# Peptides against a protein of PDB entry 9IZ0, part 52

Target 1, 345 residues: chain A of PDB entry 9IZ0
Amino acid sequence: ITCLGSNGHTYKQLVKGGNDDLRQDAVMEQVFEQVNGFLRSYRKTSQRNLSMRTYKVIPLALKTGVIEWVQDTIPLGEYLDSAHKVYHPKEWSLSTCRKLIAEKQMEDLETRLKVYDLVCRHYRPVFRHFFLESYADPVQWFTTQTNYARSTAVASVLGHVLGLGDRHGQNILIDKTSGEVIHIDLGIAFEQGKKLPVPECVPFRLTRDVVDGMGITGVEGVFRRCMEFTLETLRREEDSLLSVLEVLRYDPLFSWLISPLRRMKKQKMQLENFNQPESGNITTDASRDPKIQRNNVSGESEAERAILKVRQKLSSTLSVEASVGELIRIAQDPSYLALMFCGWS

## One batch from the design tools (peptide; aimed at target 1 R98 D166 L196)

Design b2_p20_8_s4 (made by RFdiffusion4, then SolubleMPNN; from b2_p20_8, 12 letters changed)
Fold by OpenDDE base, seed 1:
Structure b2_p20_8_s4 (fold): chain B 345 residues (1-345), chain A 20 residues (1-20)
Amino acid sequence: as target 1 above (345 residues)
Amino acid sequence: MVRKKSATEEQLELLEELLK
């Protein structure tokens, strides 16, 4: 839809209707705005304009809401699929890579690592080309690549701390003007991504293409330092962040658990991305909802566990540098990336 | 042990400051 703003400007807005509870996205965006307040208050983060890019989410009803249309954006996965066809036309298609990983999904880690390595050799990183194509001026190129590395660092720390899941290339937008990343579909948080049919094993998305966009220094430049400053800020503001999350504990509209419907939808989307559309009318008789005993883990007990995990992730037991170093190591570890739906790109 | 910033890290911090 197009809305006329009170300022006389017309804004495109996405009306999302369906099974996605936009209340989860709206609450996570409110948490990001509070975190952006902390990042603005701390000199090391403020001086670098470090922020989590947000978008306006207005939930209208249980299954409908208005999302701000983020202009001049592209999904990371859409850019990468297009660019890979241009720069590496003799390499494997994304569908071929997905198929090979899927066919080995039930195999041992050693077999999955061999397939992941094979896929990586036939699907090379291309995301550096986003910046090289989009910015002819060296200053603009450097600025936008720096903004990308900064934005990715903030999103990586915050995504780890809040346990954001479902961070695939379609849920990460790139701003074509600034180079910043915008995370969308925030309905999988507080480590609920580990309950997906393909569990998320990494703290955040730091695939080869995500690193390739950082340029020649990769993770050892702007990205690492901005992760350190972001984590230092979040540790300093731990009590403030936990107080924001405690308010959500009492929000009856916030679900600390992935809904069975969202889990089934993600399961179906994962399976449909593996199966070519054979035109078979599989009437999936939805009648056998296995009585997953809703262990009456009160939403309160899951909220308490989520807040405890956030506190544990903000622990000062390790230095900021040691904590960031371990997060970067885990996020790039082939032993975890080989287990993901798309860990190679 | 104060990790001496690599000359590359110092240059990148300076460039980050110039791009403010």
Scores: peptide ipSAE 0.014, ipTM 0.378, DockQ to the pose 0.012
OpenDDE base, seeds 2, 3, 4, 5: peptide ipSAE 0.000, 0.006, 0.007, 0.000; ipTM 0.273, 0.350, 0.406, 0.302

## One batch from the design tools (peptide; aimed at target 1 P197)

Design b2_p21_1 (made by RFdiffusion4)
Pose (drawn by RFdiffusion4):
Structure b2_p21_1 (pose): chain A 304 residues (1-257, 299-345), chain P 21 residues (1-21)
Amino acid sequence: ITCLGSNGHTYKQLVKGGNDDLRQDAVMEQVFEQVNGFLRSYRKTSQRNLSMRTYKVIPLALKTGVIEWVQDTIPLGEYLDSAHKVYHPKEWSLSTCRKLIAEKQMEDLETRLKVYDLVCRHYRPVFRHFFLESYADPVQWFTTQTNYARSTAVASVLGHVLGLGDRHGQNILIDKTSGEVIHIDLGIAFEQGKKLPVPECVPFRLTRDVVDGMGITGVEGVFRRCMEFTLETLRREEDSLLSVLEVLRYDPLFSWLGESEAERAILKVRQKLSSTLSVEASVGELIRIAQDPSYLALMFCGWS
Amino acid sequence: EEEEEEKKMFELELEELEEKE
């Protein structure tokens, strides 16, 4: 529902009748805003202008809340389905991949990796072409690319830290003229998903297409640097963060999918921010564990 | 029985994903 504005600008409101965890999304957005404040009060984490982008959430009811449909965007999942067909029509469709993996579900490890390798060899990455031929001449394109890389890196590090759940393309919105990513529908949090009926391996969203969209350079450069600066900044302001997560713990609103998984979850948050391992080594291991095909094969259908 | 239950859950998740698309 799109309304005009007194200043003359239209605002789009996405109202949902489905039982999306909009209250959890709201508290998570509050945490994200406070993180933006942390990144604001520092030299390195603000020269890059890095921020985990937040979209305003106004949940009137958990089942029937209303959120801000962000200014003109095309969701990642709804995108690169048309781009896949237009750019690579000869290659296989999502239908062949989907339920072919469906045949993979009951198979062993080697079979799962083999079929995944086959399908991934069939479907070459295509998201790299969104930032080309869409935004503007090169300066704006590069600004948009670095904005996407920074925003996705920060969002991914924060999601791994807070154990964010669903990370399909249907839950990612790319801005357009700016390039900052907006994660949507973050209902599953504090390590809720891996432990699904169907298990997962990847800690944060990192497909082949996503790393192809970061540019010619994969996730080694601006992405890693932004991730590691985010990790160090989050560690330096760790006390305030755990204080925020604690106040989340003691209220019965945040979903942690007497004693609760929230305690263990924040302990794992501390471990993830623990200074025992160098931050650079932590970022390296995170990139490896999110990029390796062996982990990616077991994730779920698609996710090429 | 355990394998049939896992398969059914997988199919349900797949159908839910396809419906969302």

Design b2_p21_1_s1 (made by RFdiffusion4, then SolubleMPNN; from b2_p21_1, 7 letters changed)
Fold by OpenDDE base, seed 2:
Structure b2_p21_1_s1 (fold): chain B 345 residues (1-345), chain A 21 residues (1-21)
Amino acid sequence: as target 1 above (345 residues)
Amino acid sequence: KELEERKKAFEKLLEELEKKE
């Protein structure tokens, strides 16, 4: 829809109808706005204009809302699929890579690492071309690549701390004007991604294409430094951040657990992306695991556990540099990426 | 060839600017 604002400006809005509860997105966007306040108040982050890019989410009903249309954006996965066909037309298709990884999903780590390496050799990074194609001016190219690295660093720290899941290439938008990343579909938070059929085992998305977009320095330039400054700010504002999350603990509309319906929908979408014929009777009746029924852990106990995990991630036991170094290491570790649904791109 | 020379010039400019941050 197109709305005329009281200021005479025209705003595009997306009316999202369907099965997606936008309340969790709205809550995470509110948390990001509070964190953006902390980033603006701290000298090291404010000097670099560090922020999480936000979008307005207005939940209208249980399954309907209005989302601000993020203009001049493209999904990372859409750009990468197009760019790989252009720059590497002799390499494997994304569907071939996905199929090989899925065929080995139940195999041992050694076999999965061999398949991951094979896929990586036949599907090379291309995301550097986004900046090289889009920006003919050296200053604009540098500015947008720097903005990308800065924005990705903030999103990586926040994504780790808040335990954001489902960070696939369709849930990460690139702003074509600024080079900044916009994270969408925030419906999996507080490490609920570990409960997916393919468990998430990385702290944030730092795949080869995500790194290729940072340019020649990769993770060792602007990205690492901006992660450090962001984590330093969040450690300083730990009590403020935890107070914001504690308000959400008492929100009866906020779900700290992934709904069984969302889990099943993600299962189905993962299976449908593979032309595996519906072998009709894998009703993985997740209702029949008697361990799932007994852990009707009160929503309060899940909120408490989530807040405790946020506190643990903000611990000053390690230096900021050591903590960021370990996060970057884990996020790039082939032993974790080989276990992911799409860890190669 | 011209695209590769342009890439190298941009990579050098980046390395110099990142050292100033």
Scores: peptide ipSAE 0.016, ipTM 0.394, DockQ to the pose 0.014
OpenDDE base, seeds 1, 3, 4, 5: peptide ipSAE 0.015, 0.000, 0.009, 0.008; ipTM 0.446, 0.226, 0.340, 0.350

Design b2_p21_1_s2 (made by RFdiffusion4, then SolubleMPNN; from b2_p21_1, 10 letters changed)
Fold by OpenDDE base, seed 5:
Structure b2_p21_1_s2 (fold): chain B 345 residues (1-345), chain A 21 residues (1-21)
Amino acid sequence: as target 1 above (345 residues)
Amino acid sequence: EERKEYLEKFKELLEKLEEKE
């Protein structure tokens, strides 16, 4: 839908029907807005304008809502596929890489690591070119690359703490004006990504292309420092963050579990995307709701487990630097990335 | 009703968080 605002500006809005996830997206955006408050109040984060980029989600009904269409954005995966064809036309296609990884999905870790390394050698990073192409002015280039590294750091810490899943290249937008990342489709949280057909094994997306966008310093520059400041802020505001999550415990409509429908849709997409480019909004009218007796008792126990995991991730047992160092190490570990659906880019 | 009460509790919590900043 296109709406004319009272300011005379035209706003695009996406109306989604039939998706159980819009309420979860709206709740996660509310949590992000609270975290953005904490980031504004803390000197080390406010001085860097650290924030999780948010978008408006208005749930109209259980399965219907309006989502703000973020203007001047591109999906990371769309840019990477296009740029890879331009800069590395002799390398493998994304579809070839996906196929080779999937053919080895049931093999041992050693075999999967060998295939992952092979794919990595035939699909090189290109995301640095986004900044070089889009920003001819050196000051704009440096500013946007810095904003990218900062926003990625915030999203990485917050995504780890909240256990955000499904962080593939189509669910991460790049703002073409600021260079900031915008995470969309937040319907997999609190480590429910581990329950996907291809389990998520990394704390956040820190693939070779995500790192290539950080420039010459990679993770050892702005990114690491901004992760540290973000984690320090979240540890300081632990009680406030947990209080926000405790309100969600009492939401009878909040799903702490991945919906069986979403799991099945992701399973189908993971199987069907071997053969077709991702351009299809497949509105599958799955009109027959099987009466899943939501045992209310299961939701509270899952909420308690989720809150406990958030508290554990905010533990001050390790220094901020040690905790961030370990998160960066795990997020870049080939032993985890080789297990992912798309761990090479 | 439970959803309304939840949204009110959420608003009250947000207001209490805003009052602490």
Scores: peptide ipSAE 0.009, ipTM 0.354, DockQ to the pose 0.015
OpenDDE base, seeds 1, 2, 3, 4: peptide ipSAE 0.006, 0.007, 0.006, 0.009; ipTM 0.336, 0.349, 0.317, 0.336

Design b2_p21_1_s3 (made by RFdiffusion4, then SolubleMPNN; from b2_p21_1, 10 letters changed)
Fold by OpenDDE base, seed 5:
Structure b2_p21_1_s3 (fold): chain B 345 residues (1-345), chain A 21 residues (1-21)
Amino acid sequence: as target 1 above (345 residues)
Amino acid sequence: KEKEEKLKAFQELLEELEKKR
């Protein structure tokens, strides 16, 4: 919808209705705004304007709300699919790559690594072209690429610390004006991505295309340094961050667990991407709901475990540089990426 | 190619300027 604001400006708004809990998104956006406060308070992060890009979420009811339409954005996955067809028209389609990875999902790591390598050889990175195409001015090109690397670094650290899952290319928007990343659909947090049918094994998304967008230095330089400064800030503000998360422990509306419905929806999306669109009316006979035993894990015990995991990730046992180095290593490790639903792009 | 090399050199220069900030 388009709304006229009280200031006379027209705002596009997305009205979401259905099974997506916009309250969880709204709460996570509030956590990001608090973290942005911490990032503004420290010299190393403030001088670089480090922030997690946020969007306004107004929950109207349990399952409905208004999301601010972020103008001039594109989903990363939409850009990459389009750009790959332009720059590499002789390489494999995204659907072919998905099929090959998926056909080997139940195989051993060695087999999955071989298929991942094969896919990587036939689906090369293209995301550097986003910046080269969008910005004719060298200063604007550099500024936007730097903003991309900075925003990706903040989102990577914060996404790891908060255990943000479901970070696929449709849940990561690129701002065409600033080059910044905008993370959407925040309903999988606190490592609940490990409970998906395809478990998330990486701390954040650092695929070959995510790295290609950083330009010639890749993860080295701006990205690594901005991760280090972000993690340093979050370690300093550990007690403040934990206090913000403790407020969520007492929010009866906040779900520390992935909803069974969301898990099933993700499972269907993963399975439907295997079948070519044969126009067969799959009558979803709703009658075979596997009685997922609601293990009555008290929401409080899951909140406590989640907060403990955040504290563990903020531990100063390793240097900031060592911790960031290990996170970058794991996020790029083929042994983890080969296990992902889309680890090649 | 020449644009990419100039962009590379510019990126390297600006990363060095960012290290000094």
Scores: peptide ipSAE 0.038, ipTM 0.721, DockQ to the pose 0.013
OpenDDE base, seeds 1, 2, 3, 4: peptide ipSAE 0.027, 0.036, 0.034, 0.027; ipTM 0.654, 0.709, 0.709, 0.663

Design b2_p21_1_s4 (made by RFdiffusion4, then SolubleMPNN; from b2_p21_1, 9 letters changed)
Fold by OpenDDE base, seed 5:
Order: sequence, then C-alpha cells, then structure tokens
Structure b2_p21_1_s4 (fold): chain B 345 residues (1-345), chain A 21 residues (1-21)
Amino acid sequence: as target 1 above (345 residues)
Amino acid sequence: EEKEKRKKLFEELLKKLEERE
C-alpha cells in the first residue's frame, strides 16, 4: 500500500496478512527502541551512533498488520545471490549449495563438515563488493562499511541476548544509503529458533559474507569493539532490559513459544526452497486444524525461562572481551555453521 | 478473568515504562 503522509510524502507500506504474528515483530521493535535508548545514554555507544535499526510495525490483528517498507533497502540474500553470479559465475549456484547441504542433513558431523567445506570452496564471499560498487567516493565507502560493521555488531549482541532466530539473508536488509543492517521478521525470539526443523546453533549470523562486508579487518576491528561496547551497555542496563521483558511476560497476546503453524510454515518454506516447483498441484487439504490445546499454563513458565536465559547471557562472570570473543568464535565455528540451513554465505 | 487481569497489569506496566522515558 502507498500512503500519503500529512507532510505530502508518499510512504510505501507492506501489508502482511497470513499466519505470521506481527505482534511479536512489533513487541521486539519496542524492545529494540528501549535498547537504542540505552545505547544513546552511554558515551562509548552514543559516540559511535550504535543502534539497532528499527522499522515501524502496526499490528492490525494477531496475524495481520502494516509493516513500514524501509526505503532504499535490499535483502542481504538477494544482493549476495546476484553479486555471486556476477563475481563468481563459474562457482556453484545457491540452489546447488542448498541441495548438497540438505542431502547431508541426516549424516554425521564429519560428513556435514566435509560438505560444508566443499560448498565454501565453490561459493566464495562477495559482500565486500556491495560497498565497492555502491560508493565510488572513498569516504562514503569507508563510512558505510563502518556503519555496516557497527550495526551488525549491535544486531549480533542483541540478537544473541534476545535469542533471535530465523536470521537468514532474506530477513536481513541492507540500507543502501547508510550501509546499516535492518533485521526483519522478528517472530522467532528467545531461542525458539532451536525448535525449528533445522535448529539454529549459532548465537547470531556471522557467515563468511557477513564478515566479508566488514572489509580487510573482518571481525578484528570495528565489529569486535562495537560488540564489546554494546554488551557492556546491555550489562549495565540489565535491570532495565529485564523490566522491559517482564512487561512482555504479562502480555496475554505475546507468544514465548513458536506456534506449530509457524513451525510448519517454516518447514514448508525450507522444503520448497529445495524443490523447484514442478507444477504439481499438491492440494494438501489444510482443513484438519489439529485442536492445539493451548495449555495457557506453559506460557508463563516459558517466559520465566526466557528471562532467565537473558539474565544468564548478560552475566558479568566473564569479561566483555572474553564473552564477545567466545560469541564470535562460536558464530564462525564450522561445526555450527555446517549444521545450519545456509551457513556458508 | 485471568486474561483481563493480565491485560490490566500489562497496561499498567507499559504506562510505567512510558513514564520513565
């Protein structure tokens, strides 16, 4: 939908209807706005303009709403697929890589690591080219690459702390003007990504292309330091952040659990992204709604467990540097990336 | 009734957060 604002500007809005709980997205955006308040309050984070990029979500009902279309953005996965075809035309297609990883999904870790390494050798990183192509001016190039590394650092820490899932390349937008990342489709939080058909094993997305976008220093520069400053800020504001999450605990409409319908939809999307649609009308008669006894009693115990996990992730038992170092290590570990749906890019 | 109590508590807690900004 295109809306005319009272200021005379036209705004594009995405009306999302269906089985996705846009209220979870709206609630997570509110949490990000609060965290952005914390990041503005501290010199180390404010001097770097560290923020989680937000977008407006207006839930109209439990499953319908209006999402702000973030102008001048591109999905990371869309850019990477296009750029990979340009820069590496002799390498494997994304579909070939996906197929090979899926064919080995039931195999042992050693076999999955071998296939992951093989895919990595035949699908090289290209995301550095986003900055090189988009910004002819060296100052703009450096600024936008720096903004990318900063925003990715904030999103990585916050994504880990809140247990954000489903962080695939279509759910990460790149702002073409600033180089900042915008995370979308926030309805998988509080480690519910571990309950997906392909469990998420990494704390955040730090794939080879995500790192390639950071430039020559990779993780060993702006990214690491901005993760440290972000985690330091969140540890200082632990009580404030937990107070925000306690409000969500009492939200009668917030779902601390991934819905079975959303799980099934993600399973179908994962399978359909492997099968090119040959035009077979599989009219799967979706008419048997299994009576999901929403045991209301499970939600409060799940909220408490989620808040406890957030508190544990904010623990000062390890230094900020040690904690960030371990997160970066795990997020780049082939033993975890080989288990992901798309850990190579 | 319990949902209505939770809703009121949520609205009160939201208001307390808004009053802190």
Scores: peptide ipSAE 0.016, ipTM 0.397, DockQ to the pose 0.016
OpenDDE base, seeds 1, 2, 3, 4: peptide ipSAE 0.000, 0.009, 0.006, 0.012; ipTM 0.295, 0.372, 0.355, 0.364

Design b2_p21_2 (made by RFdiffusion4)
Pose (drawn by RFdiffusion4):
Structure b2_p21_2 (pose): chain A 304 residues (1-257, 299-345), chain P 21 residues (1-21)
Amino acid sequence: ITCLGSNGHTYKQLVKGGNDDLRQDAVMEQVFEQVNGFLRSYRKTSQRNLSMRTYKVIPLALKTGVIEWVQDTIPLGEYLDSAHKVYHPKEWSLSTCRKLIAEKQMEDLETRLKVYDLVCRHYRPVFRHFFLESYADPVQWFTTQTNYARSTAVASVLGHVLGLGDRHGQNILIDKTSGEVIHIDLGIAFEQGKKLPVPECVPFRLTRDVVDGMGITGVEGVFRRCMEFTLETLRREEDSLLSVLEVLRYDPLFSWLGESEAERAILKVRQKLSSTLSVEASVGELIRIAQDPSYLALMFCGWS
Amino acid sequence: TELEEEQEELEELEEEIVEKE
């Protein structure tokens, strides 16, 4: 539902009747805003202008809340389905991949990796072409690319820290003229998903297409640097963060999918921010564990 | 709407996998 504005600008409101965890999304957005404040009050984490982008959430009811449909965007999942067909029509479709993996579900490890390797060989990455031929001449394109890399890196590090759940393309919105990513529908949090009926391996969203969209350079450069600066900044302001997560723990609003998984979750948050391992080594291990095909194969259908 | 439908499809697929297991 799109309304005009007194200043003359239209605002789009996405109202949902489904039982999306909009209250959890709201509290998570509050945490994200406070993180943006942390990144604001520092030298390195603000020269890059890095921020975990937040979309305003106004949940009138958990089942029937209303959120801000962000200014003109194309969701990642709804995108690169058309781009896949247009750019690579010869290669296989999503239908062959999907249920072919469906056949993979009951198979052993080697079979799962083999079929995944085959399908991934068939479907070359295509998202790299969104930033080309869409935005503008090269300066704006590069600014958009670095904005996407920064925003996705910060969102991913924060999601791993807070154990964010679903990370399909259906839950990712790419801005367009700016390039900052907006994660949407973050109902599952504090390590909720891996432990699904169907298990997962990857801690944060990192497919082949996503790393192809970061540029010619994969996730080694601006992405890693932004991630590691984010990790160090989050560690430096760790006390305030755990304070925020504690106040989340004591209220019965945040979903942590007497004693609760929230305690263990924040302990894992502390471990993720623990200074025992160097931050650079932590970022390296995170990139490896999110990029390796062995882990990617067991994730779920698609996710190429 | 389309997203919700696709999500439902995913949920159904998960259920089918679990039933098979």

Design b2_p21_2_s3 (made by RFdiffusion4, then SolubleMPNN; from b2_p21_2, 12 letters changed)
Fold by OpenDDE base, seed 3:
Structure b2_p21_2_s3 (fold): chain B 345 residues (1-345), chain A 21 residues (1-21)
Amino acid sequence: as target 1 above (345 residues)
Amino acid sequence: DKIEKEKKEREELIKEWEEKR
């Protein structure tokens, strides 16, 4: 739909209906707005305009809502698939790479590392070309690449701290005007992504193409420093952040568990992409499973565990620099990337 | 003049980066 604002501007909005619970996305966007308040209050983050890019989500019912249409964006995965065909037309297709990783999913780590390395040799990074193609002016090029590295750093720290999962290339939008990243489909939080059939083992997405977009310095420069300043801000505001999460503990609209429908949808999408034959008939017997009462006791224990895990991630036991250094190392470790659905791009 | 200088400096940095990779 298109709405005319009181300011005379037209705003596009997406009305979603179906099996997608938008309440969890709306709550995570509210947490990001609070964190953006902390980033604006702290000198080191405010001077760099560090923020998590947010979008408006208005849940109307259990399965319906209105989402702000983010104009002038492209999914990272859509750009990368197109750019790889242009810049590396002799390399393997994305479907070939996915097939090889899928065929070895049940093999040992050594075999999976060999296949990951083989895929990496036949599917080279191209994301630098986004900035080179889109921005002919050097000042605009430098500004947008800097904004990309900054926004990716903020999203990486928040993704780690809040345990945001399912950060694949279709859930990350690139703003074509600013170069900033926008994370969408926030239905997996507080490390629930580790419970997927293909678990997310990295703290955030820092694949070869994500790094290629940062320019000549890669992770060493704007990205690392902005992660450090973001983590320093979150450590300073730990009690404020935990107080926001405690409000969510008692929110009857927030689910600390992955929705069974989202889990089934993600599992089906994973299985379809892995070309596994549909082993027949999971009869969705929509029989009234009395699990609603068991979900409250399990939900409270999951909320407590999630808050404890956030507190642990904000611990000052290691320096900010050491903590960020370890996160960057783990996020780029082939031993974790080889286990992911798409760790090579 | 300044924009053309910054353009040339960018093209040189890109070229050096492509040659080192």
Scores: peptide ipSAE 0.041, ipTM 0.569, DockQ to the pose 0.014
OpenDDE base, seeds 1, 2, 4, 5: peptide ipSAE 0.026, 0.013, 0.023, 0.008; ipTM 0.604, 0.423, 0.540, 0.392

Design b2_p21_2_s4 (made by RFdiffusion4, then SolubleMPNN; from b2_p21_2, 12 letters changed)
Fold by OpenDDE base, seed 4:
Structure b2_p21_2_s4 (fold): chain B 345 residues (1-345), chain A 21 residues (1-21)
Amino acid sequence: as target 1 above (345 residues)
Amino acid sequence: EEREKRAEERKELIKEFEEKK
């Protein structure tokens, strides 16, 4: 892409779009492997085999290639759309629900809560059926549902601490063999999801279907307890985790900020998922990029802010139980979920 | 019958695991 700078110079930027994303994913996977080391060293997490499920980032030219390497998986959103049609054939389509939420995106919180509740009544949870369908044997069912709740707990704590964004149903895979969750497309981290056109306002994805997959105990079973043990481990290893992140501060190829191009691509994908007719006057008047003062906030200053925010999330000011309790509350709060692109499933 | 039996076995597994927590 040729970008015209505000100084009148044309910069030929190679849109490294695929390669920069794959490197961000590879860096986040390396952070997860270090965290998995901490989880293996601590008795409370080790005895439960708690880990963030990782994938090998093979630098394939297409993000789709990474999904092909994770054998025996299904995207959560794909399963939920299919299962919802089977179990609730008289309820609303996912497209209908998306449309109604989008039509109210600019309205007040009260109106957004009303439409969210309406959508929730016409789109009921189904994710428990994944485990019931796939595992006829009660022991296999229990084992896989437990693995799901454990892996979701680890991913929820790490996702909060590292500020992982873009946690939609296509970026969360379910392993059909183990029941574990696999998070993909890790290029929105350190709270950069709050800079999306629809800002992320939950600490992690804990929607009704994510909870329905935990079975009858919901969040109060294995999930809460595994979140507590994971957060306790990360608080204990705070200095080790911060040291890993400080190495990334000096990686000139790691972007602490969401790229304007990635933001625009996500904006376009959010708009295209709404069959909004092209109001043809998206003149990409690149001149009306609001002067967001590119304060040359050196990539260093954004890295410093990100690391400070990680440290704040690891603060021992509240107990582990109180901190986890508040995170679970916020992640399930309708006042936050009603503001999300897809908070109902 | 077999579906009810499997549903009871699932409840027992949950109960046993909660008691061992």
Scores: peptide ipSAE 0.312, ipTM 0.868, DockQ to the pose 0.012
OpenDDE base, seeds 1, 2, 3, 5: peptide ipSAE 0.291, 0.278, 0.057, 0.277; ipTM 0.866, 0.853, 0.648, 0.857

Design b2_p21_3 (made by RFdiffusion4)
Pose (drawn by RFdiffusion4):
Structure b2_p21_3 (pose): chain A 304 residues (1-257, 299-345), chain P 21 residues (1-21)
Amino acid sequence: ITCLGSNGHTYKQLVKGGNDDLRQDAVMEQVFEQVNGFLRSYRKTSQRNLSMRTYKVIPLALKTGVIEWVQDTIPLGEYLDSAHKVYHPKEWSLSTCRKLIAEKQMEDLETRLKVYDLVCRHYRPVFRHFFLESYADPVQWFTTQTNYARSTAVASVLGHVLGLGDRHGQNILIDKTSGEVIHIDLGIAFEQGKKLPVPECVPFRLTRDVVDGMGITGVEGVFRRCMEFTLETLRREEDSLLSVLEVLRYDPLFSWLGESEAERAILKVRQKLSSTLSVEASVGELIRIAQDPSYLALMFCGWS
Amino acid sequence: EEQEEIFEEFFEERLEELEES
């Protein structure tokens, strides 16, 4: 529902009747805003202007809340389905991949990796073409590309830290003229998903198409640097963060999918921010564990 | 049988969500 404005600008409101965890999304957005404040009160984490982008959430009811449909955007999942067909029509469709992996579900490890390798060899990455031929001449394109890289890196590091759940394209919105990513529908949090009926391996959203969209350079450069600066900044302001997560723990609103998984979850948060390992080594291991095909094959259908 | 049914129901539901997208 789109309404005008007194200043003359229209605002789009996405109202949901489905039982999306909009209250969990709201408190997560509050944490994200406070993180933006942390990144704001520092030299390195603000020269890059890096921020985990937040979309305003106004949940009137958990089942029937209303959120801000962000200014003109095309969701990642709804995108690169048309781009896949237009750019690579000869290659296989999502239908062949989907249920072919469906045949993979009951198979062993080697079979799963083999079929995944085959399908991934068939479906070349295509998201790299969104930032081309869409925004503007090269300066604006590069600004948008670095904005996407920064925003996705910060969102991914934070999601791994807080154990964010679903990370399909249907839950990622790319801005357009700016390029900052907006993660939507973050109902599953604090390591909720891996432990699904169907298990996962990847800690944060990183497909082949996403790394192809970061530019010619994969996730080694601006992405890694932004991730590692985010990790160090989050560690330096760790006490305030755990304080925020503690206040989340003691209230019965945040979903942690007496004693609760929230305790273990924040312990894992501390371990993820633990200074025992160098931050650079931590970022390197995170990139490896999110990029390796062996982990990617077991994730789920699609996810090329 | 109960574990298989849970698996199939969850798998089909998740797949349908992706198809709707």

